# Peptides against a protein of PDB entry 4U39, part 117

Target 1, 302 residues: chain A of PDB entry 4U39
Amino acid sequence: SIKVIGVGGGGNNAVNRMIENEVQGVEYIAVNTDAQALNLSKAEVKMQIGAKLTRGLGAGANPEVGKKAAEESKEQIEEALKGADMVFVTAGMGGGTGTGAAPVIAQIAKDLGALTVGVVTRPFTFEGRKRQLQAAGGISAMKEAVDTLIVIPNDRILEIVDKNTPMLEAFREADNVLRQGVQGISDLIATPGLINLDFADVKTIMSNKGSALMGIGIATGENRAAEAAKKAISSPLLEAAIDGAQGVLMNITGGTNLSLYEVQEAADIVASASDQDVNMIFGSVINENLKDEIVVTVIATG

## One batch from the design tools (peptide; made by RFdiffusion4, then SolubleMPNN)

Design b2_p20_4_s1 (from b2_p20_4, 6 letters changed)
Fold by OpenDDE base, seed 4:
Structure b2_p20_4_s1 (fold): chain B 302 residues (1-302), chain A 20 residues (1-20)
Amino acid sequence: as target 1 above (302 residues)
Amino acid sequence: MEVFIGNATAEEVRAKLAAL
């Protein structure tokens, strides 16, 4: 089974966005130290951590409280994760609960033998230096606790949205990018397409790889496959070129009109931008909601 | 069905998850 754990406010917003977008084949767990915020989750499983420590009043933006809250609730987290083959841990780094608890939860998943993938955000620079420093500590702890860590730099989201985009919409876009990172992987296993991958293929690319980069491209029209692939490999979310990656996981998602030719065209573009010795795997997914859109997601590992 | 897990034991968590 595949489990997605949203940790703290940002992680829970991302999980809500996944549920709203009908991401299939995954079980959702919302984790928080704030009981009132947790009640707003759409996840089937809602877990309050650190009830003795926090009394459900949250972590006060302190990562040490988030860490201790997850440690207090370790056995409960183990039972919630039991039997998962793959665990996604999603969080907004820089806060209390997400920054402190996500590494502990990831380690619990890894110790249970699940393929553990972190999908986390760095805070925007405007959230201040304290949040950036807290996020850096949380990201460092996540790298040790996961098989693969996808880090989304929120400042790069400002390059893909209009300059006049309200702050609330910029946070919604961060939640959407977190969704795309989880869905881009989970759909390869859980959702039928023209080319399906098994869990063993994904495990080969993602097991013990450390940091990963993610690129996303969306296009429509006659050259939509090629345009989406070019946008993915040149995505502002890629902090480095994909040519240095040891592994590449590619998802090509389209509507019911997605052709095998379009899948091959997109795959050839990503392969041509990658190292010749790269271990590349690609899958295709059919999503009826995309109609005429193609979404290419590239995850570069190593 | 939504399951809220507050101050629960691991056994209570297991029981709630098994009821889903």
Scores: peptide ipSAE 0.205, ipTM 0.812, DockQ to the pose 0.015
Fold by OpenDDE base, seed 2:
Structure b2_p20_4_s1 (fold): chain B 302 residues (1-302), chain A 20 residues (1-20)
Amino acid sequence: as target 1 above (302 residues)
Amino acid sequence: MEVFIGNATAEEVRAKLAAL
């Protein structure tokens, strides 16, 4: 089974966005120290952590409170994650609960023997230096606790959205990029396409790989496959080029008109931009909602 | 069915999850 655990405010917003976009084949768990915020989750399983420590009033933007809250609730988290083959831990780094609790939850998942993937954001520069410093500590702790850590640099989202985009919409786009990171992997296992991957394929690429980068490309028209692939490998979300990655996971998602030729064309472009010795796997997904769009997601590991 | 887990014991969590 695949579980997605949203940790704190940002992680729970991302989980809500996944549920709203009908991401299939995954179980959703919302975790928070704030009981009122947790009640706004759309997840089927809602878990309050650190109820004795925080009295349900949240972590006060302190990562040490988030950490201790997850430690207090360790046995309950273990029971919620038990039997998962794969666990996605999603959070916005820089806050209290997400920054402190996500590494503890990830370690619990890993210790249970699940393939543990972190999908987290760095805060925007406008959130201030304190959040950036807290996020750096949380990301460091996540790297030790996961098999693969996808880090989304929120400032790079500002390069792909309109410059006039309101601050609230920039946060919604960060939640959407978190969704795309989870869905881009989970759909390869859970959603049929022209080329299906199994869990063992994904585990081979993602097990004990450390940091990963994600690129996304979307295109329409006659050259949509090639354009989407080129956009994915040149994505502003990639803080480094994919040349040098030891592993590449690629998802080619299209509508019912997605051809095997388009899948191969996109895969060849990503392969040509990768090292010759890269372990690349690719899958395809059919999403009837995309109609004429192709979405290429690239995850570079190592 | 939405399950809210607050100050539940691990045993209570297990029981709630088994009812899903």
Scores: peptide ipSAE 0.200, ipTM 0.807, DockQ to the pose 0.015
Fold by OpenDDE base, seed 1:
Structure b2_p20_4_s1 (fold): chain B 302 residues (1-302), chain A 20 residues (1-20)
Amino acid sequence: as target 1 above (302 residues)
Amino acid sequence: MEVFIGNATAEEVRAKLAAL
């Protein structure tokens, strides 16, 4: 089974966005120290952590409180994650609960033998130095606790949105990018396409790889596959080029009109931008909601 | 079905998850 665990406010917003976009084949768990915020989750499983420590009042933007809250609730988290083959841990880094609890939860998942993938955001620079420093500490702790850590630099989202984009929309886009990172991987396993991957393929690319980068490309029209692939490999979300990556996981998602030719064209572009010795795997997914769009997601590991 | 797990024991968590 695949489980997605949203940790703290940002993680829970991302999980809500995943549920709203009908990401299938995954079980959703919302975790928070704030009981009121947790009640707003759309996840089927809602878990309050650190009830004794926090009394449901949240972590006060302190990662140590988030950490201790997850430690207090360890046995409960273990039961919630039990039997998962894969666990996505999603969080907005820089806060209290997400930053502190996500590494603990990731370690619990890993210790249970699940393929543990972190999908986390760095805070926007405008959220201030304190959040950036907290996020850096949390990301460092996540690296040790996961098989693969996808880090989304929120500041790069500002390069793909209009300059007049309201702050609330920039946060929604961060939640959407978190969704795309989880869905781009989970769909390869859970959603049939033209080229299916198994869990063993994904595990080979993601097991004990440390940090990963994600690129996303979306296009329409006659050259949509090539354009989407080119956008993915040149995505502002990629803090570095995909050259030098030891592993590449590629998802080509399209509507019912997605052709094998388009899948191959997109794969060839990504392969050509990757090292010759790269372990590249690619899958295709059919999403009836995309109509004429193709979405290419590239995860570069190593 | 939504399951809220507050200050629950591991056994209570297991029982709630088994009911899903």
Scores: peptide ipSAE 0.209, ipTM 0.806, DockQ to the pose 0.015
Fold by OpenDDE base, seed 3:
Structure b2_p20_4_s1 (fold): chain B 302 residues (1-302), chain A 20 residues (1-20)
Amino acid sequence: as target 1 above (302 residues)
Amino acid sequence: MEVFIGNATAEEVRAKLAAL
C-alpha cells in the first residue's frame, strides 16, 4: 500500500489539495500538534501528536517541540504506518511541527521497511531568515531519514506565477507543487496508463538516493508532448540541470486522447537531455480530468 | 469514515484503523 502523511500546516494543506484533486490509490494521514487545525483536514486518518507536551495548542513555530511531539507519539505513528510499502512524507519546512516532526516520522517509516520519500518545501525569502534557518536544519535531518528527498524551493515558484500573484496564492501554488510531486510518483504505481510501472521499478530509482530534483512541464496543442517535456527539463524548480543525474523517473500524464507517439516524443526529449548511462524509467498515466493538457513530471536522483 | 487519534494507545489506534 501507498501512504501519504501530511505533517503540520503546510503538509496538511498539500494533503487536502491531493484529496480535492482526487489523487487515487493512496491512503491519507494528517499529522499535527494543533488539534483545531487538524480538525480542518480532509484525511480519513487524523493523528494528533505530542498531546501531553502541547495539549493540542501546536508547536509555537519551534522545531524542537515538533520533534519531541513525534517522539512522544512514536508507537502510534508506527501503528498508523504499518503495512505500507511506500510512504510519502510531505511538509512545509521552516515551521514548528513540519520541520521537527517530519524527519522523525520519515525515520519511523524507513525503520518499518517502507520506501520513504520526502516531498518538502523551502520557505519563501519573504517569510524571513528565521524560517530559512529552521528549514535548513529540517532538510538536513530529512536527508538522513528518507530514501529520496525532493526539495521544492518556493522562491522558484515565483518564476512560474505572475509577478502580481498575491502571497496567499503563492502559498496555494506551493501546496499544488507538493501535490504534483506526490501524484507524479504515486500515479505511476496506482493509476493505469499506456505504460505502467511496478513498485520494484520505482524502488530501484528512489531507494537510498538522498537528494532529488523535480521539474514540471504543462502544455496544450499539437506539439503539447514535446513542449511539456522541454518545460519539465528547463523547469525553474530544477536547481541544477538533469545532466549528471544517476537516475531519472518520468511521468507523462494526459487525457484519454494521449497517444503512444506523444509518450515516445516526450521520453526522447528527456533522454536526450540526460546522460547516456542514466538509469531512466518512464510511465504514462491517463487522467480523465485532463482535456487537451499534457503534464510531464521529471524526478532526477543522484 | 473519519478517525481522530488523540492521546490513544497503540492498541486503540489499531482498533480504530481496523474499523475503517
Scores: peptide ipSAE 0.245, ipTM 0.845, DockQ to the pose 0.015

Design b2_p20_4_s2 (from b2_p20_4, 8 letters changed)
Fold by OpenDDE base, seed 3:
Structure b2_p20_4_s2 (fold): chain B 302 residues (1-302), chain A 20 residues (1-20)
Amino acid sequence: as target 1 above (302 residues)
Amino acid sequence: MEVFIGNQTAQELLEKLRSL
């Protein structure tokens, strides 16, 4: 089974976005120290952590409170994650609960023998230096606790949005990019396509790989596959070129009109931009909600 | 200043990503 655990405010917003977009084949768990915020979750499983420590009043933007809250609730987290083959731990780093609890939850998932993937955001620079420093500490702790850590640099989202984009919309986009990072992997396993991957293929690419970068490309029209692939490998979300990655996971998602030729064309472009010795796997997904669009998601590991 | 990612605006990409 695949479980997605949203940790703190940003993680719970991402989980809500996943549920709203009908991401299939996954179980959703919302975790928070704030009981009021947790009540707004759409997840089937809602877990308040650190009830004794916080009394449901949240972590006060302190990662040490988030950490201790997860430690207090370890047995409950273990029970909720039990029997998962794969666990996605999603959080907005820089806050209290997400930054502190996500590494603890990830370690619990890993200790249970699940393939543990972190999908986290680095805060926007406008959120201030304190959040950036807290996020850096949380990201470091996540790297030790996961098999693969996808880090989404929120400032790069500002390179993919208008400068006049309201701050609220920039946060909604960060939640959506977290969704894309989870869905781009989960769909390869859980959603039928033209080329299906199994869990063992994904596990080979993602096990003990440390940090990963994600690129996304979307295109329409006659050359949509090639354009989407080019956009994915040149995505602002990639803090480095895909060249030098030890592993590449590629998802090619299209509508019912997605052709095998388009899948191959997109895969060839990503392969040509990757190292010759890269372990690349690619899958294709059919999303009936996509009309004429192709979405290419690339995850570079190592 | 419109930010372009390839041949589309950043805003168009966001709208598309939100529609998925």
Scores: peptide ipSAE 0.000, ipTM 0.287, DockQ to the pose 0.026
Fold by OpenDDE base, seed 4:
Structure b2_p20_4_s2 (fold): chain B 302 residues (1-302), chain A 20 residues (1-20)
Amino acid sequence: as target 1 above (302 residues)
Amino acid sequence: MEVFIGNQTAQELLEKLRSL
């Protein structure tokens, strides 16, 4: 089974966005120290952590409180994650709960023998230096606790959106990018497509790889596959070029009109941008909601 | 570069598609 665990406010917003976009074949778990915020989750499983420590009042933006809250609730987290083959841990880094609890939850998932993938954001620069420093500590702890850690730099999202984009919409776009990171992997396993990967293929690419970068490309029209692939490999979310990656995971998602030629064209573009010795796997997914759009997601590991 | 498509190499898949 695949489980997605949203940790703290940002992680729970991402999980809500996944549910709203009907991401299939995954179980959703919401974790928070704030009981009121947790009640707003759309997840079927809602877990309040650190009830004794925090009394449901949240972590006060302190990662040490988030960490201790997850440690207090270890047995409950173990029970909720038990029997998962794969666990996605999603969080916004820089806060209290997400930054502190996500590494603990990830370690619990890994200790249970699940393929553990972190999908996390770095805070925007405007959130201030304290959040950036807390995020750096949380990201370091996540790297030790996961098999693969996808880090989304929120400042790069501001390069994709209009400069006049309201702050609330920039956060919604960060939640959407977190969704795309999880869905881009989960759909390869859980969603029927033209080319399905098995869990063993994904496990081979993602096990003990450490840091990963994600690129996303969306296009329409006659050259949509090539354009989407080019946008993915040149994505502002890629803090480094895809060359030098030891592994590449590619998802090509389209509507019911997605052709094998388009899948091949997109795969050839990503392969041509990658090292010759890269272990590249790709899958194709059919999403009826995309109509004429193609979405290419690239995850570079190593 | 070995490109895998599911449980098949891209080459094996291309060969299969050419046989259809």
Scores: peptide ipSAE 0.009, ipTM 0.401, DockQ to the pose 0.216
Fold by OpenDDE base, seed 1:
Structure b2_p20_4_s2 (fold): chain B 302 residues (1-302), chain A 20 residues (1-20)
Amino acid sequence: as target 1 above (302 residues)
Amino acid sequence: MEVFIGNQTAQELLEKLRSL
């Protein structure tokens, strides 16, 4: 089974976005120290952590409170994650609950023997130095607690939005990129396509790889596969080129008109931009909502 | 300055990503 656990405000917003976009084949768990915020979750499983420590009032933007809250609720987290083959831990780093609790939850998932993937955001520079420093500590702790950690640099989202984009829209985009990071992997396992991957293939690429980068490309028209692939490998979300990656996981998602030729064309482009000795796996997914669009997601590991 | 992501503007890509 695949479980997605949203941790704190940002993680729960991302989980809500995943549910709203009908990400299939996953169980959603919302975790928070703030009981009022947790009530707004769309997840089937809602877990308040650190009820004694916080009294449901949240972590006060303190990662140490988030950590202790997860430690207080360890047995409940273990029970919720039990029997998962794969666990996605999603959080916005820089806050109290997400930053502190996500590494603890990830370690619990890993100790249960699940393939544990972190999908987290680094805060925008405008959120201030304190959030950046807290996020750096949380990311460091996540690296030790996961098999693979996808880090989304929110500042790179500002490179892809209009300068007049409202701050709220930039956060919604961060939630959407978190969704794409989870969905781009989970769909390869849970959603049949033209080329299916098994869980063992994904596990081989993601086990004990540490940090990962994600690129996304979307295109329409006659050359949509090639264009989407080129956009994915040149994505601003890639803080480095995919050249030098030890592993590449690629998702080619299209509508019902997605062809095997388009899948191959996209895969060849990503392969040509990767090292010759890279362990590349690719899958295809059919999403009827995409109509004429192709979405290419690339996860570079190692 | 238009920021390009591959063959699209960054803005066009974002609009598409939001529509998903």
Scores: peptide ipSAE 0.000, ipTM 0.280, DockQ to the pose 0.027
Fold by OpenDDE base, seed 2:
Structure b2_p20_4_s2 (fold): chain B 302 residues (1-302), chain A 20 residues (1-20)
Amino acid sequence: as target 1 above (302 residues)
Amino acid sequence: MEVFIGNQTAQELLEKLRSL
């Protein structure tokens, strides 16, 4: 089974966005130290952690409280993650609960033998230096606790949205990019397409790979496959080019009119931008909601 | 570069598709 665990405010907002977008074939778990915030989760499984430590009042933006809260609730986390083949741990780094608890939860998933993928955000620069420093510590702890860690630099979201985008919409876009990172992988396994991947293929490319970068491209029209692929490999979300990556996971999602030629054209573009010795796996997904759009998601590992 | 599509290479898939 595939489980998605949202940790703290940002992780739970991302999980809510996944549920709202009907991401299929995954089980959702919401984890928080704030009982009131946890009640707003759409996840079927809601877990309050650190009930003795925090009394449901949250972590007070302290990562050490988030860490200790997950440690207090270790047995409950183990039971919730038991039998998962794959676990996505999603969180906004820089807060108390997400930053502190996500690495502990990821380690629990890994120790249970699940393929453990972190999908996390760095805070925007405008959230201040304290958030950035806390996020750096959380990301470092996540790297040790996961098989693959996808890090989304929120400041790069400002390059793909309108310059007049309100701060609240920038956070919603960060939640959407977290959704795209999880869905771009989970759909390859859980959603039938033109080209299906199995869990063993994904496990081969993501096991013990450390840090990963994600690029996303969306296009329409006659050259939509090529344009979406070019946008994905040049995405502002890629802090580096995909050259030098040891592995590439590619998702090509389109409507019912997605052709095998378009899939091949997109795959060839991503392959041409990758190293000659890269291990590349790609799948295709049919999403009837995209109509004339193609979405290419690229995850570069290593 | 090895490109995989499930348990088969992209090349093996292309060969299968060309045989259809």
Scores: peptide ipSAE 0.000, ipTM 0.325, DockQ to the pose 0.221

Design b2_p20_4_s3 (from b2_p20_4, 8 letters changed)
Fold by OpenDDE base, seed 3:
Structure b2_p20_4_s3 (fold): chain B 302 residues (1-302), chain A 20 residues (1-20)
Amino acid sequence: as target 1 above (302 residues)
Amino acid sequence: AEVFIPNMTAQEMLEKLRSL
């Protein structure tokens, strides 16, 4: 089974976005120290952590409180994650709960033998230096606790959205990018496509790979596959070129009109931009909610 | 659906894709 655990406010917002976008084949768990925020989760499983420590009042933007809250609730987290083959731990880094609890939760998942993938955001620069420093500490702790850590630099989202985009919409886009990171992997396993991957394939690419970067490309029209692939490999979300990656996971998602030729064209572009010795896997997913769009997601590991 | 094999190099992947 695949479990997605959203940790803290940003993680829970991402999980809500995943549920709203009908991401299939995954179980959703919402974790928070703030009981009021947790009640707003759409996840079936809602877990308050650190009830004794925080009394449901949240972590006060302190990662050490988030960490201790997860440690307090370890047994409950273990129970919720039990039997998962794969666990996505999603969080917005820089906060209290997400930053502190996500590494603990990830370690619990890994210790249970799940393929543990972190999908986390680095805060926007406008959120302030304190959040950036807290995020750096949380990301460092996540790297030790996961098989693969996808880090989404929120500041790079500002390069793909309109400059006049309201701050609230920029956060929604960050939640959407977290969704895309989880869905881009989970769909390869859980959603039928033209080219399906199994869990063992994904596990081979993602096990003990450390840091990863994600690129996303979306396009429409006659050259949509090629354009989407080019956008993915040149995505502002990729802080480094994919040619330095030790592994590449590619998802090519389209509507019911997605052709094998388009899949081939997109994959050829990504492969040609990758190192010759890189371990590359790709899958194709059919999403009926996509009309004329192709979405290419590239995850570069190592 | 052909599964692209784990541990295929990007080059091998490219070659396989071109053979489809």
Scores: peptide ipSAE 0.025, ipTM 0.568, DockQ to the pose 0.498
Fold by OpenDDE base, seed 2:
Structure b2_p20_4_s3 (fold): chain B 302 residues (1-302), chain A 20 residues (1-20)
Amino acid sequence: as target 1 above (302 residues)
Amino acid sequence: AEVFIPNMTAQEMLEKLRSL
């Protein structure tokens, strides 16, 4: 089974966004130290952590409280993750609960033998230096606890959205990018397309790879496949080019009119931008909601 | 659907895609 565990406020907002977008074939778990915030989760499984430590009042933006809360609730986290083949740990780094608890939860998933993928955000620069420093510590701890860590730099989302985008919409877009990172992988396993991957294929590319970067491209019209692929490999979310990656995972998602030719064209563009010796896998997904759109997601590992 | 083998290099993938 595939489990998605949202940790703290940002992780739970991302999980809510996944549920709202009907991401299929995954089980959702919401984890928080704040009991009131946890009640707003749409996840089927809701877990309060650190009930003795925090009394449900949250972590007070302290990562050490988030860490200790997950340690207090270790046995419950183990039981919730038991039997998962793959675990996505999603969180916004820089807060108390997400930053502190996500690495502990990821380590628990890994120790259970699940393929453990972190999908996390760096805070916006406007959230302040304290959040950036806390996020750096959380990301470092996540790297040690996961098989692959996808890090989304929120400041790069400001290059994709309109310059006049309100702060609240920038956070919603960060939640959406977290959704796209999880869905871009989970759909390859859970949702049939023109080219299907299995869990073993994904495991080969993502096991013990460390840090990963994600690029996303969306296009419509006659050249939509090529345009979406070019946008994905040049995405502002890629802090580096995909050249030098040790592995590439590609998802090509389209509507019912997605052709095998479009899949091949998009895959050829990404492969041509990658190193010759890179291990690449690609899959295709049919999403009836995309109509005339193609979405290309690229995850570069190593 | 030809299952692309997980251990396929980008070059091998390009060669397969071009052979289709």
Scores: peptide ipSAE 0.029, ipTM 0.559, DockQ to the pose 0.460
Fold by OpenDDE base, seed 5:
Structure b2_p20_4_s3 (fold): chain B 302 residues (1-302), chain A 20 residues (1-20)
Amino acid sequence: as target 1 above (302 residues)
Amino acid sequence: AEVFIPNMTAQEMLEKLRSL
């Protein structure tokens, strides 16, 4: 089974966004130290952590409280994760609960033998230096606790949105990018397409790879496959070129009109931009909701 | 990387990509 754990406010917002977008084939778990915030989760499984420590009042933006809260609730987290083949741990880094608890939860998943993938955000620069420093510590701890860690630099989202985009919409876009990171992988396993991957294929690419970068491209029209692929490999979310990656996971998602030629064209563009010795795997997913759109997701590992 | 042949099957394409 595939489990997605949203940890803290940002992680739970991302999980809510995944549920709202009907991401299939995954079980959702919401984890928080704030009981009131946790009640707003759409996840079937809601877990309050650190009830003794925090009394459900949250972590007070302190990562050490988030860490201790997850440690207090270790046995409950283990039970919630039991039997997962794959675990996504999603969080906004820089906060209290997400930053502190996500690495602990990831380690628990890994110790249970699940393929453990972190999908996390770096805070926007405007959230202040304290959040950036807390995020750096949380990201470092996540790297040790996961098989692959996808880090989304929120400041790069500002390059793909209008300059006048309200702060609330920028956070909503960060939640959407977290969704795309999870869905871009989970759909390869859980959703039938023109080219299906199994869990073993994904495990080969993602097991013990450390840091990963994600690029996303969306396009429509006659050249939509090529345009989506080009946008993915040139995505502002890619802090480095994909040619330095040791592994590339690619998802080509389209509507029912997605052709094998379009899949091939997109895959060829990404392969041509990658190193010659890269371990590349790709899948194709059919999503009837995309109609005329193609979405290309590239995850560069290593 | 070798350019994909337009008439390549999905399986052949997957095998080619895995050989990169």
Scores: peptide ipSAE 0.013, ipTM 0.367, DockQ to the pose 0.096
Fold by OpenDDE base, seed 1:
Structure b2_p20_4_s3 (fold): chain B 302 residues (1-302), chain A 20 residues (1-20)
Amino acid sequence: as target 1 above (302 residues)
Amino acid sequence: AEVFIPNMTAQEMLEKLRSL
């Protein structure tokens, strides 16, 4: 089974976005120290952590409180994650609960023998130096606790969106990119397409790989596959080129009109931009909601 | 559907894709 655990405010917003976009084949768990915020989650499983420590009032933007809250609730987290083959831990780094609790939860998942994937955001520079420093500590702790850690640099979202984009929309886009990171992997396993991957294939690419970067490309029209692939490998979310990656996971998602030729064209472009010795796997997913769009997601590991 | 084998290098994948 695949479980997605959203940790703290940012993680829970991402989980809500996943549910709203009907990401299939996954169980959703919302974790928070703030009981009021947790009540707004759309997840089936809602878990308050650190009830004794925080009294449901949240972590006060302190990662140490988030950490201790997850430690207090370890047995409940273990039970919620039990039997998962794969666990996605999603959080917005820089806050109290997400930054502190996500590494603890990830370690619990890993200790249970699940393939543990972190999908986290680095805060925007405008959120201030304190959040950046807290995020750096949380990311470092996540690296030790996961098999693969996808880090989304929120500042790079500002290169994708219009300069006039309201701050609230930039945060919504960060939640959407978190969704795309989880869905780009989970759909390869859970959603049938033209080329299906199994869990063992994904595990081979993601097990004990450490940091990963994600690129996303979306296109429409006659050359949509090639354009989407080119956008993915040149994505502002890629802080480095995919050249030099030890592993590449590619998802080619399209509507019911997605052709095998388009899948091959997109895969050829990504493979041509990758090292010759890279371990590359790709899958194809059919999403009826995309109509004429193709979405290419590339995850570079190592 | 030709199953691309796990652990195929990008070069091997390109060669396979070009053979289709």
Scores: peptide ipSAE 0.027, ipTM 0.564, DockQ to the pose 0.429

